# Designs tried in a protein design run: peptides against a protein of PDB entry 5FRP. Part 18

Target 1, 225 residues: chain A of PDB entry 5FRP
Amino acid sequence: VEWTESIPQIIATREDISKELNQALAKTFIDSDPRVRRTSVMIFNKVPVTEIWKNITNKAIYTSLLHLAREKHKEVRELCINTMAKFYSNSLNEIERTYQNKEIWEIIDTIPSTLYNLYYINDLNINEQVDSVIFEYLLPFEPDNDKRVHRLLTVLSHFDKKAFTSFFAFNARQIKISFAISKYIDFSKFLNNQESMSSSQGPIVMNKYNQTLQWLASGLSDSTK

## One batch from the design tools (peptide; made by RFdiffusion4, then SolubleMPNN)

Design b1_p10_3_s2 (from b1_p10_3, 7 letters changed)
Fold by OpenDDE base, seed 5:
Structure b1_p10_3_s2 (fold): chain B 225 residues (1-225), chain A 10 residues (1-10)
Amino acid sequence: as target 1 above (225 residues)
Amino acid sequence: KPLEEFKKLA
C-alpha cells in the first residue's frame, strides 16, 4: 500500500520511470489485498494523463486496469470503472497516436468495449455506473457535430460483437427513458392544476403518473445495496 | 535508484 501511494509523486517528479518500477507497479494491480489494488487504480486519477503515458510503459499495467472492472470487490470495481472511463476520455483529448505508443493505444481503445460488456453482468448498480460514465466520459455532450461523430466513431471502432449489442440495447433504453420522463413532466403539470384534477380525466392521469413513476424507479438501483 | 531508496524507507 505505502509503496503504491508514493508512485504518483515519483511520476510527477521524474521524467522517466525505470523498467523496474513499472514491473513492481504491475504486480500491485494483481495484489491479493484490495487496498493495494485500489491504490494502484488511484495512480491514474492522481497523475496527469500525459505523465502516465510517458512513464507507464508496461502494457500489463493497462491490461490489469481494465480487468479490475470485473473485480469482485465493490469499491475497487467502482473506482476502476470511473477511472478507466475518465482516463480514456483524457487520453483521446490529450495524447497523440504515435508508433511508440501504439501498443498501449490498442489496449486503451478497448475501454469502451470493456465498459459496455459490463451490462452482461446484469447488476443494476453496475448498469447505473456504466450509464453514468458513458454520458460523462465516453460520449459526452458535444455541440460540434463533426467532433461528436468522430468521437462516436472512435468509441465504436474497437467494439466487439457483445459491446455492439449492448450499445444498441443502451440506446433503445435511453429513448424509452426519455419518453417516460417527458410523460412524467406532462402528467405532473396536469396534476398540479386543480381544475384538471377535478375533471373526469384526473383519476386516469393519476394512474398513468403512478405507472410512469414505477417504471422509472424500476430502472434505478437500490441505494441500500 | 528510487526503488532502492524506497526499499530503504520501507
Scores: peptide ipSAE 0.008, ipTM 0.559, DockQ to the pose 0.011; fails the geometry check
Fold by OpenDDE base, seed 2:
Structure b1_p10_3_s2 (fold): chain B 225 residues (1-225), chain A 10 residues (1-10)
Amino acid sequence: as target 1 above (225 residues)
Amino acid sequence: KPLEEFKKLA
């Protein structure tokens, strides 16, 4: 009897402790020290997604995580972008949608839009990172057609207008890159043949090769910056 | 610092 009567108090105490912990954690995401913000983001990489959803119930933590995608500190921003993309993918795979977690899902469902909106910053390093996390986490290779379509529809279902515009621009760019790579290969094969290079087409193909190479290189971030 | 406070509570 006494043990049973203590259980409600223990549950209540744990809820209070959990609330206090969540409030303390929320403050770490807005700390002035980038090292504190970095450490807070790393929790999402070190703790299993199921445990995060169970123990982190304060909406402000998730909102603050998403906000760090536009962080001025490069290392924190890059970590945040990778973390939120991975967390989104893991959540879709492992977390059921319930009445209790609905409000957190409303935030998490905005991650794809948040990421695609980073293209409007017009930074080559950010663009390259967003390209990477799209292929790795948002729209990964999936051989099952139904699963692939379902994932695509899920990602798109919460897009804002700007995210849709970025999505179409991204896809158009990928097609152009693919075509350019194909032409680069064809031109390279032509230029490696001595008979072809000695032909009247040799100089013309060399010029097209150089233009294609310059175009491809212009889409890459400067590793020195 | 918020992180130190969080570590004390955890």
Scores: peptide ipSAE 0.032, ipTM 0.736, DockQ to the pose 0.015
Fold by OpenDDE base, seed 1:
Structure b1_p10_3_s2 (fold): chain B 225 residues (1-225), chain A 10 residues (1-10)
Amino acid sequence: as target 1 above (225 residues)
Amino acid sequence: KPLEEFKKLA
C-alpha cells in the first residue's frame, strides 16, 4: 500500500521510470490485498495522463487495469470503472498516436468495449455506473458534429459483437426513457389542470401517469443499495 | 508477496 502510494510522486519527479518499477507496479494490480489494488488504480487518477503514457510503458499494467472492472471488491471495481473511462477520454484528448505507443493504444482502445460488456453482468449498480461514465467520458456532449461523429466512430471501431449489442440496447433504452419523461411531463401538466382532471380523461391519465412513474423508477438504481 | 519483493528493489 505505502509503496504504491509513493508511485504518483515518483512518476511526477522522474522522467524515466525504471523497467523494474513498471514490473513491480504490474504486480500491485494483481495483489491479493484490495487496498493495494485500489491504490494502484488511484495512480491513474493522481498522475496526469501525459505522464502516465510517458512513464508507464508495461502493457501488462494497462491490461490489468481493465481486468479490475470485473473485480470482486466493489470499491475497487467502481473506482476502476470510473478511472478507465476517464483515462480513455483524457488519452483521446491529449495523447497522440505514435509507433512507440501503438501497443498501449491497442489496449486503451478496448476500454469502451470493456465497459459496454459490463452490462452483461446484469447488476443495476454496475449498469448505472456504466451509463454515467458513457455520458461523462466515452461519449460526452460535443456540439461540433464532426468531432462528435469522429469520437463515436473511434469508440465503436474497437467493439466486439457483445459491445455492439449492448450499445444498441443502451441507445434503445435511452430513447424509451426520453419518451417516458416527455409523457411524464405531459401527464403532470394535465393532472395539474383541474378542468382536465374533472374530465372523463382524468382517471385514465392518472393511471398512465402512475405507470410511467413506476416504469421510470424501475429503471433507476436504488440509491440506498 | 509482490509488494514485499518490491520493497527490496525500491
Scores: peptide ipSAE 0.022, ipTM 0.646, DockQ to the pose 0.014; fails the geometry check
Fold by OpenDDE base, seed 4:
Structure b1_p10_3_s2 (fold): chain B 225 residues (1-225), chain A 10 residues (1-10)
Amino acid sequence: as target 1 above (225 residues)
Amino acid sequence: KPLEEFKKLA
């Protein structure tokens, strides 16, 4: 009897402690010190996704995480973008949708839209990072067709209009890049043939090769900046 | 600092 009576108090105490912890954690995401914000983001990288969903119940924490994708501090922003993409993927793979976690899922489901909306910043470094996390975490290689289609539909199902526009622009760019790479290969093969280089087409193909390289390079961020 | 407070509670 006494043990049973203590259980509600223990649960209540743990909930209160959990609530206080969540409130304290929520404040760290909006701290003026970028080191504090960075450390807060790192929790999502260091703690297993299942434990995060279990222990982080304050939706404001997840909302704040997503806001850091537009952080002015470059290192924090970059960390946040990678973290949220990975967290999204892990959540889809490991966390079931329940009535209890519905409100958190409503936020997490906006991660793809949040990421695709970063293309509107028109920053090459951000664009490159978003490209990377799309292929690594949002739409990874999946040999199972049903799983791949389901993932795609899940990602798209919560897009806003801007995210859809970015999605189509991204895909169109990828097709163009693929075509340019194919051309680069063809031109390289031609230029590696001495007879072809000595032909009247040699200078023409060399020019096209250089143009193709310049175009490909223009889409990449300067690693020195 | 919020992080220090969080670390004390965790």
Scores: peptide ipSAE 0.033, ipTM 0.741, DockQ to the pose 0.016

Design b1_p10_3_s3 (from b1_p10_3, 8 letters changed)
Fold by OpenDDE base, seed 4:
Structure b1_p10_3_s3 (fold): chain B 225 residues (1-225), chain A 10 residues (1-10)
Amino acid sequence: as target 1 above (225 residues)
Amino acid sequence: DPLDIFKKLS
């Protein structure tokens, strides 16, 4: 009987402690020190997704996480972009949608739009990172057709107009890249043949090869910067 | 470190 009577108090106390912790954590995401913000983001990388959803109930934390994707500090921004993409994917795979977590899901469901909107910053490094996280986490390879389609529909269902525009532009670019790579391979094969290289077409193909390489390279960030 | 605080609760 005494144990039963203590349970409500324990639950209430735990909830209060959890609330205070969440409030304190929310402040760290908007701290002026980038190191503090970085550490806050790392929570989402080091703690299992199920535990995050269980223990982080303050929606402001999730909103703040998404905002860090646009912050000026490069390291924190890059970490945030990877983190939020991975968190999104893990959430879709492991977290059920319930009435209780609906408000958090409403925020998490905006992650795809948040990521695709980063293309408007017109930064090659950001673009490359967004490309990477799309293939790794947002729209990963999935052999099951139903799962793949469901994931795609889920991602698209929360897009704003700008995200859709970016999505189509991204796909168009990928097609162009694929075509360019195919041509690169063809030109490489041609140029690897001595007879072909010595032919009248040799200089023409060499020029096209160089143009193709230049085009492909222009879309990549400078790893030295 | 906010991570340390979170680890104590998990």
Scores: peptide ipSAE 0.049, ipTM 0.802, DockQ to the pose 0.016
Fold by OpenDDE base, seed 5:
Structure b1_p10_3_s3 (fold): chain B 225 residues (1-225), chain A 10 residues (1-10)
Amino acid sequence: as target 1 above (225 residues)
Amino acid sequence: DPLDIFKKLS
């Protein structure tokens, strides 16, 4: 009987400890030391998504994670962008939507919008990273049409106006890149033919070839920076 | 235990 009476107190104590831990963790995301912030973000990478949802109940932690996407510290920012994209994808795949977790889902559902809004920073490095996480985590290749459409609709359903604009711009850019690559191939084939090079079109195609290469290269970030 | 990570951060 005494043991049974102690159970509610133990449960209450554990809940209190969990609350305190969540509060402490929330503070680490805004710590002045980037190493502390990095370690905090890494929790979302190292701990299974199901355990994260179970143990991290303070919504401020999730909000703070998303905020780090605009972190001044490059390493922390890059880690955060990858982490939040992966976490979003894993959550969609593994976490059911319930009444109890609705407030957290309201935050997580803003991740796609948060990522697409990063294009407005106009940084080539950030743009490349966002491109990468879109293809890897947000809108991955899916051969099943129904699953692919469902994912797309899920991603778009919580977009703000800016994110929609960015989405369309992104898609337009991809089409343009594809076209440029096609032209690059055509020009390369032409220039590889000696008879074609000696023709009146030779110099013209050479110029177009160079312009195409320059355009393609201009979209690439400097890997050394 | 994933909670051990939280303890290290406190």
Scores: peptide ipSAE 0.026, ipTM 0.751, DockQ to the pose 0.016
Fold by OpenDDE base, seed 1:
Structure b1_p10_3_s3 (fold): chain B 225 residues (1-225), chain A 10 residues (1-10)
Amino acid sequence: as target 1 above (225 residues)
Amino acid sequence: DPLDIFKKLS
């Protein structure tokens, strides 16, 4: 743990990290101690993306990072999911594709697919987190149409079949949610009108309101878990 | 042990 915690400082101060250091770092990602794995992931959060790409050259480290998305330890997994999504976004924005870093990019380009595949775990907490990182890092709001399309195409270009399926399901769900919210608002407005509530439609709308709320709530994870 | 390697390099 202590050794791994020192790595960010080393990377920040040295332009050349030895092969041996990279090999040692690679081992920390598969350490039996979750604390070691956690600190390993934190390297990607503490060190600027440009410095990571410059100094971490062992592809096994990146591969191992992606594997931690399915980590048994909840805290490590959650940290990894956020970290890899952010790292992907930062890499797209700040790192040029060169011949020298091609092999690393081949791994990094699979991050979107890796994340979308997490939906198949069927865990509401994980699903919520994946939803969050998609909107925050993978497909963030972009007012420029060309940039938005380019980002989308980049994300999709390395999808496996399962990721595509998840992508379609995700988008379909988002549309349904948006409609449900709109109806919720409409029903709420209706229910706030006393004359409307006293009408023959009152009980019907109340029922629909409750159903809509239940549906919306069912898609949310328990905040206490 | 990664720590051992680090000690060697430090």
Scores: peptide ipSAE 0.018, ipTM 0.577, DockQ to the pose 0.013
Fold by OpenDDE base, seed 3:
Structure b1_p10_3_s3 (fold): chain B 225 residues (1-225), chain A 10 residues (1-10)
Amino acid sequence: as target 1 above (225 residues)
Amino acid sequence: DPLDIFKKLS
């Protein structure tokens, strides 16, 4: 009987502790020290998605996480972009949509728009990272057609107008890159053939090859930056 | 360690 009477107090204490911890965590995401912000983001990488959804109930933490995608501190921003994309994917795969978690899902469902809107910053490093997380986490390769279409529709269903625009631009760019790579391969094969290289077309193809390389390279970030 | 915070919650 005494044990049963203590259970409500224990539950209440745990809820209070959870609330206090959530409040404390919310503050760390907006801390002036980038090391603190980094550590906060790392929680989403180190803790299983199911445990995060269970224990992090303060919506301000999730909104703050999303805001860090535009963080001035490069390391924190990059970590955040990878983290939020992965968290989105894991949430779609592992977390059921319920009435209780609806408010959190409303925030999480904006992650695709948040990521696609980063293209408007017009930074090559950010663009490359966004490209990477799109292919790895948002729209990964899925052999099942129904699952692939469902994922695509889920991602698109919460797009704002700017995200849609960047989505189409992204896809168009990928097609162009694909064609350029194909041309690069064709030109490389041609130039690797001695007979072809010695032909009247040799110098012409060499020029096209160089132009193709220049175009491809122009879309890449500087590895030193 | 961020995990220490969650260990306290579990």
Scores: peptide ipSAE 0.038, ipTM 0.763, DockQ to the pose 0.015

Design b1_p10_3_s4 (from b1_p10_3, 6 letters changed)
Fold by OpenDDE base, seed 2:
Structure b1_p10_3_s4 (fold): chain B 225 residues (1-225), chain A 10 residues (1-10)
Amino acid sequence: as target 1 above (225 residues)
Amino acid sequence: PPLEEFKKLE
């Protein structure tokens, strides 16, 4: 009986400790030292998604995480973009929507919009990273049509106007890239044929080949930067 | 500080 009477106090104590920890953690995301911010983001990579949802209950932490996607410190920003995309995907797969966690989900559901809005920065490195996380985490390869459509609808359901614009532009760009790659292959085959190269079309195709390569290369960031 | 927005994706 005495043990049972102590349980509410223990629960209350744990809740208080949890609250204090959450408050302390929230401060680390806005710390002036980028190393502190980086370490804070890494928590989302090191701790299972289910444990994150259970123990991190301060919504300010999630909001702060999303804000770091636009942080000027390159390492922190890049880490944040990958982390939030992965966290979004894991959350969709492993976390049920309940009345208790609805406020956190309201924030998490904005991750796709947050990511697509990064295209407006017009930075090639950021664009490449966003492209990567879209294919890996937001809209991954899914052979099941129903699941694929459901995921797509989930991602789009919380888009703002700017995110929708970026989404359509992204898709259009992917189609163009695919077409350019197809042309590159065709031109390469043509140029590898001696008879074709000796024809009147040889020089013309060579020029188109070079233009195609230049176009494809122009969309790539400098790996040295 | 946050990054500035410059251009829409085309």
Scores: peptide ipSAE 0.026, ipTM 0.686, DockQ to the pose 0.192
Fold by OpenDDE base, seed 5:
Structure b1_p10_3_s4 (fold): chain B 225 residues (1-225), chain A 10 residues (1-10)
Amino acid sequence: as target 1 above (225 residues)
Amino acid sequence: PPLEEFKKLE
């Protein structure tokens, strides 16, 4: 753990990292101790993306990072999902594609697919997190149409078949959620009006309001778990 | 270790 904790500083101050150090770092990502794995993932959060690409050249490190997205240990998994999504976004923004780094890009380009494939686990907590990182890092809001489309195409261009299926399901779900939220708002406004509540429609709308809330809530995980 | 194997998306 202590050794791994020193790595961010080393990467930040060194011009290059030896092959041996890369190999040693790769092993920390598959260490039996979740604390070691966590610390290893944190390297990607503490070091600028440009420095990571420059100094971490062992493919196994990147591959191992992606594997942690499906790890049993909740804290490490959650950290990994956020980290890899952010790293993907930062890489797209800051790292040029060259012949020298193409092999690493081949791995990094699979991050979207890796994340979308997490929906197949059918876990509400994981689903919520994946939803979050999609909006924050993978497909962030972009007012420029050309940039937005380019990002979308970049994300989709490396999808496997399962990721595409998840993508379509995700989008369909978002539409349904949006509609439900709109209904919730409308019903809330109606119920907040005394005249409306006193009408014959009052009880009917109240029931629909409750059903809408229940539907929305059913898609949310228990924050206490 | 992995969390779970892939399942079909519902």
Scores: peptide ipSAE 0.024, ipTM 0.685, DockQ to the pose 0.180
Fold by OpenDDE base, seed 1:
Structure b1_p10_3_s4 (fold): chain B 225 residues (1-225), chain A 10 residues (1-10)
Amino acid sequence: as target 1 above (225 residues)
Amino acid sequence: PPLEEFKKLE
C-alpha cells in the first residue's frame, strides 16, 4: 500500500523534471549566442522525430524553431530552414495525429507556410534553399498518386494568403524553367549538328542558346558569394 | 532579429 501511495509523487516528479527541461530548452532557442541557438536547432537533427515529439512538449520550442528561419545569423537561419523542413516531412511520415499532440501539430502544420513566406525576402540564396527543401522534404517525388495528392493537400491546407501567392508564383516559375531547359536541350542538339550550324539558322540559334543560358543562370545564386 | 520582407515573388 505504501509503494502505491508513492506512485503519484513519482509521476509528479517526472512531470516536473520534464517541464523544467522543456523550459530550459525553450530558453536556448532564444539565447543571444548564435552558437547556443545553433546547438538547439541541431537537436531536431540528431534526435529521432519520434523522440522529439515524445519529450519536447513545450509548444514554445516549436514556435521558436520556426522563428529562427528568419533570424539574422546566416548559419543558424540556413540550418533552421533545412531542419524544419526535414522535421515536417518526418513528422508527417512517422507521427500520428492525436488529441494529446494537437497543439504541436497546429504549429508544425504551419511550416510549409513559413517556408513559402521566405520568398518575400527576395534573397536568391534563401530562394534557392527554399526551392531545395520544397523538393526534398515538403513535396518530394511520390509515385503513388493518392499519396502525392494527399501530401499536397496537407501542405496547402494551412497556407496563409501570402503563402498561396508564393506557391502559385513558384509553380509558374517552375513551368517557365522547365520550358527554358527544354529549349536549352533543343538548341544544344541543334548546335551539335554541323549541318545545322552551317545553315542560315546557325547564328540565330546560337544567340537564342546564349540568351537561354543567361536566363537560367540569372535564377541561380552565386556560390562564390 | 527577423529579416525584413522585400518584394513579392512574381
Scores: peptide ipSAE 0.024, ipTM 0.682, DockQ to the pose 0.190
Fold by OpenDDE base, seed 3:
Structure b1_p10_3_s4 (fold): chain B 225 residues (1-225), chain A 10 residues (1-10)
Amino acid sequence: as target 1 above (225 residues)
Amino acid sequence: PPLEEFKKLE
């Protein structure tokens, strides 16, 4: 752990990281101690993306990072999911595709598929996190139409079959959520009107309101667990 | 170790 904690400073101060250091770092991602794995993932959060691409050249490190997205240890998994999504976005924005870094890009380009495939686990906590990183990092708000379309095509261009299926399901779910929220708003407006509530429709709308809330809540994870 | 898959998103 202590050794791994020193790595960000070393990367920041040295022009070139030795092969031996890369090999040693690769081992920390598969260490039996979750604290070591966590610290290893944090390197990607503490070091600028340009420095990571420059100094971390061992492909096994990137592959191991992606594998941690499915780790059973909750803290490490959650950190990894956020880290890899952010790293993907930063890489697209800041790293040029060259002949020299082609092999690393082949791994990084699979991050969207890796993330969308997490929906198959069918865990509400994981689903919420994946939803969050999609909107924040993979497909962020972009007012420029060309840039937005280009980003979308980039994300989709490396999808496997499972990722496409998850993508379509995700979009369908978003539409359903949007509809439910719209109904929630409509029912809320109705219930806030005394005349409407005193009508024969009052109890009916109240029931629909409660059903809508229950449906919306059922899609949320328990924050206490 | 990795998590097991259960079912697709519905």
Scores: peptide ipSAE 0.025, ipTM 0.683, DockQ to the pose 0.185

Design b1_p10_4_s1 (from b1_p10_4, 5 letters changed)
Fold by OpenDDE base, seed 4:
Structure b1_p10_4_s1 (fold): chain B 225 residues (1-225), chain A 10 residues (1-10)
Amino acid sequence: as target 1 above (225 residues)
Amino acid sequence: SEEIKKLLSL
């Protein structure tokens, strides 16, 4: 009986401790030191998604995480973009939507839109990273058609107008890239044949090959920077 | 920061 009576107090104490912890954690996401911000983001990578949802209840933490995707510090920004995309995917896979977590889900559901809006920054490095996380986490390869469609609909259901525009532009670009790669392969096969290279078409195909390579390369960030 | 991580891992 005494043990049962102590349970509410323990729960209340744990809630209070949790609240204080959440408040303290919220401050670290907006700290002036990028190392502190980085470490805060890393919590979302190191702690299982289920434990994060259980223990991090302050909405400001999630909102602040999303804001870091646009910060000036490159390392923190890059980490944040990867982290939020992965966290989104893990949340969709592992976290049930309940009445209690509805308000957090309202924030998390904006992650796809937040990511697609990064294309408007017009930075090649950011664009490449966003492309990567889309294929890895937002819209990964899924052999089950129902799951794939459901994921797509979920991602799109919370898009703003700008995100939709970016989405269509992204897809159009991917089609162009795919076509260019196909042509690159065809040209490579042609150029690998000595008889073909010695033909009147040889120089023409070589030129097209070079143009294709240049176009493909122009879409990539400089790995040395 | 590391302390917060430890607390969340408990």
Scores: peptide ipSAE 0.052, ipTM 0.805, DockQ to the pose 0.029; fails the geometry check
Fold by OpenDDE base, seed 2:
Structure b1_p10_4_s1 (fold): chain B 225 residues (1-225), chain A 10 residues (1-10)
Amino acid sequence: as target 1 above (225 residues)
Amino acid sequence: SEEIKKLLSL
């Protein structure tokens, strides 16, 4: 009987502790010290996604996490971009959509749009990182066609107009890169043949090979045009 | 950092 009477108090105490913790954690994401902000982001990497969703209920924490993607401090920003992309993917895989977590999902569902919008900053390092997290976390390789299509539709379902534009530009760039790689391989094969190298076409192919290599090496810069 | 980990593991 005594333990039953203590349960409401324990639940109330846990809720209060949880609320205080969430409030304290929310403040750390906006702390003036980059080390504090970094440590806060690392929580999302160190704690299982299921425990994050269970214990972090303050919407402001998730909103603040997303804002750090545009952080001035490079290390914090880079960590945040990787963290939010991974967290999004893990959430899609492990967290069910319920009435209770709907408001958090409304924020998490904006992560793809938030990431694709980073292309508009026009920073080479950011672009490379966004490219990486797209393939690693947002749209990973999936051999099952139905799962792949479902993931794609989920990612696109919350895009703003700018994110869609970036998405199409990204895909167009990937096609061009693929084509350039194919040409690079063909040119390499041609140049590895001594008879072909000594032919009248040898110098022409060598020039195209060098141009292709240069384009591939600089390929992130041409996408802005 | 460790305190936050402890709190989230509870």
Scores: peptide ipSAE 0.041, ipTM 0.780, DockQ to the pose 0.027
Fold by OpenDDE base, seed 5:
Structure b1_p10_4_s1 (fold): chain B 225 residues (1-225), chain A 10 residues (1-10)
Amino acid sequence: as target 1 above (225 residues)
Amino acid sequence: SEEIKKLLSL
């Protein structure tokens, strides 16, 4: 009987502790000191995704995490972009969608849009980072066609208009780069063959090779500034 | 940071 009477008090105490922790944590994400904001983001990297979903119940914390992607402080912003992309991928893989976590999922499902919207800043360093996290976390290589399509549809289903536009622009650019790389390889193979180089096509292929290389170099240099 | 981790692990 005494044990049963203590359970509500323990649950209430734990809920109170959890509430206080969530309130304190919410304040750290909007702290004026970039070091405090950085430390707050690192929690999402250091704590397992399952424990984050269990213990962080204040939706304002997740919203604040997403806002840090536009942070003025470069180090905090870069950390946030990597962290939120990884957290999104881990959540899709490990967290079930339930009635209880629906409100948090509504926020987490906007991570892809948040990331694709960063292309509108027109910063080459940000663009490179967003490109990287898309291939690593949002749309990773998946050999199973059904899983790949399902992931793609999940990512796209919560896009705003701006993210959708950025998505098409990104993919169009990637296709062009892929085609140029393929041509670069073909031209390189041709030029490495002595018989081919001595043919009437040798100078023509050399010219195309140089044009392809210049195009690739210009695209890469624009991404590194 | 370590204190917050400890609190999240309880």
Scores: peptide ipSAE 0.041, ipTM 0.783, DockQ to the pose 0.027
Fold by OpenDDE base, seed 1:
Structure b1_p10_4_s1 (fold): chain B 225 residues (1-225), chain A 10 residues (1-10)
Amino acid sequence: as target 1 above (225 residues)
Amino acid sequence: SEEIKKLLSL
């Protein structure tokens, strides 16, 4: 743990991390102690993306990072999911594609697929986290249409079949959520009107309101779990 | 952990 905690400082101070250091770091990602794995992931959060790409040249480290998205340890997994999404976004923005970094880019380009494939685990907490990182890092709001389309195409260009399926399902769900929220608002307005509540439609709207709320709530993870 | 300690001591 202490060793891994020192890595960010080493990377920040040295332009060329030795092959040995890269090998040692690669081992920390598969360490039996979740604290070591956590600290390893934190390197990607503490060190600027440009320095990571410069100093971490062992492809096994990046591959191992992606594997931690399915980590059994909840805290490590959650950290990893956020970290890899952020790292992907930062890499797209700050790192040029060169011949020298091609092999690393081949791994990094799979991050979107890796994240979208997490929906197949069918865990509400994971789903919420993936939803969050998609909006924050993978496909952030971009007012420039050309940039937005370019980002979208970049993300989709490396999708596997499963990721595409998840992508379509995600978008369909978002549309449905938006529609449900709109209905919720309409029903709420209706129910706030006493005359409307006393009408023959009152009980019907109340039922629809409750159904809408239940549906919306069912899509949210239990904050207590 | 021990191997990592050895690498840092070198």
Scores: peptide ipSAE 0.022, ipTM 0.628, DockQ to the pose 0.027; fails the geometry check

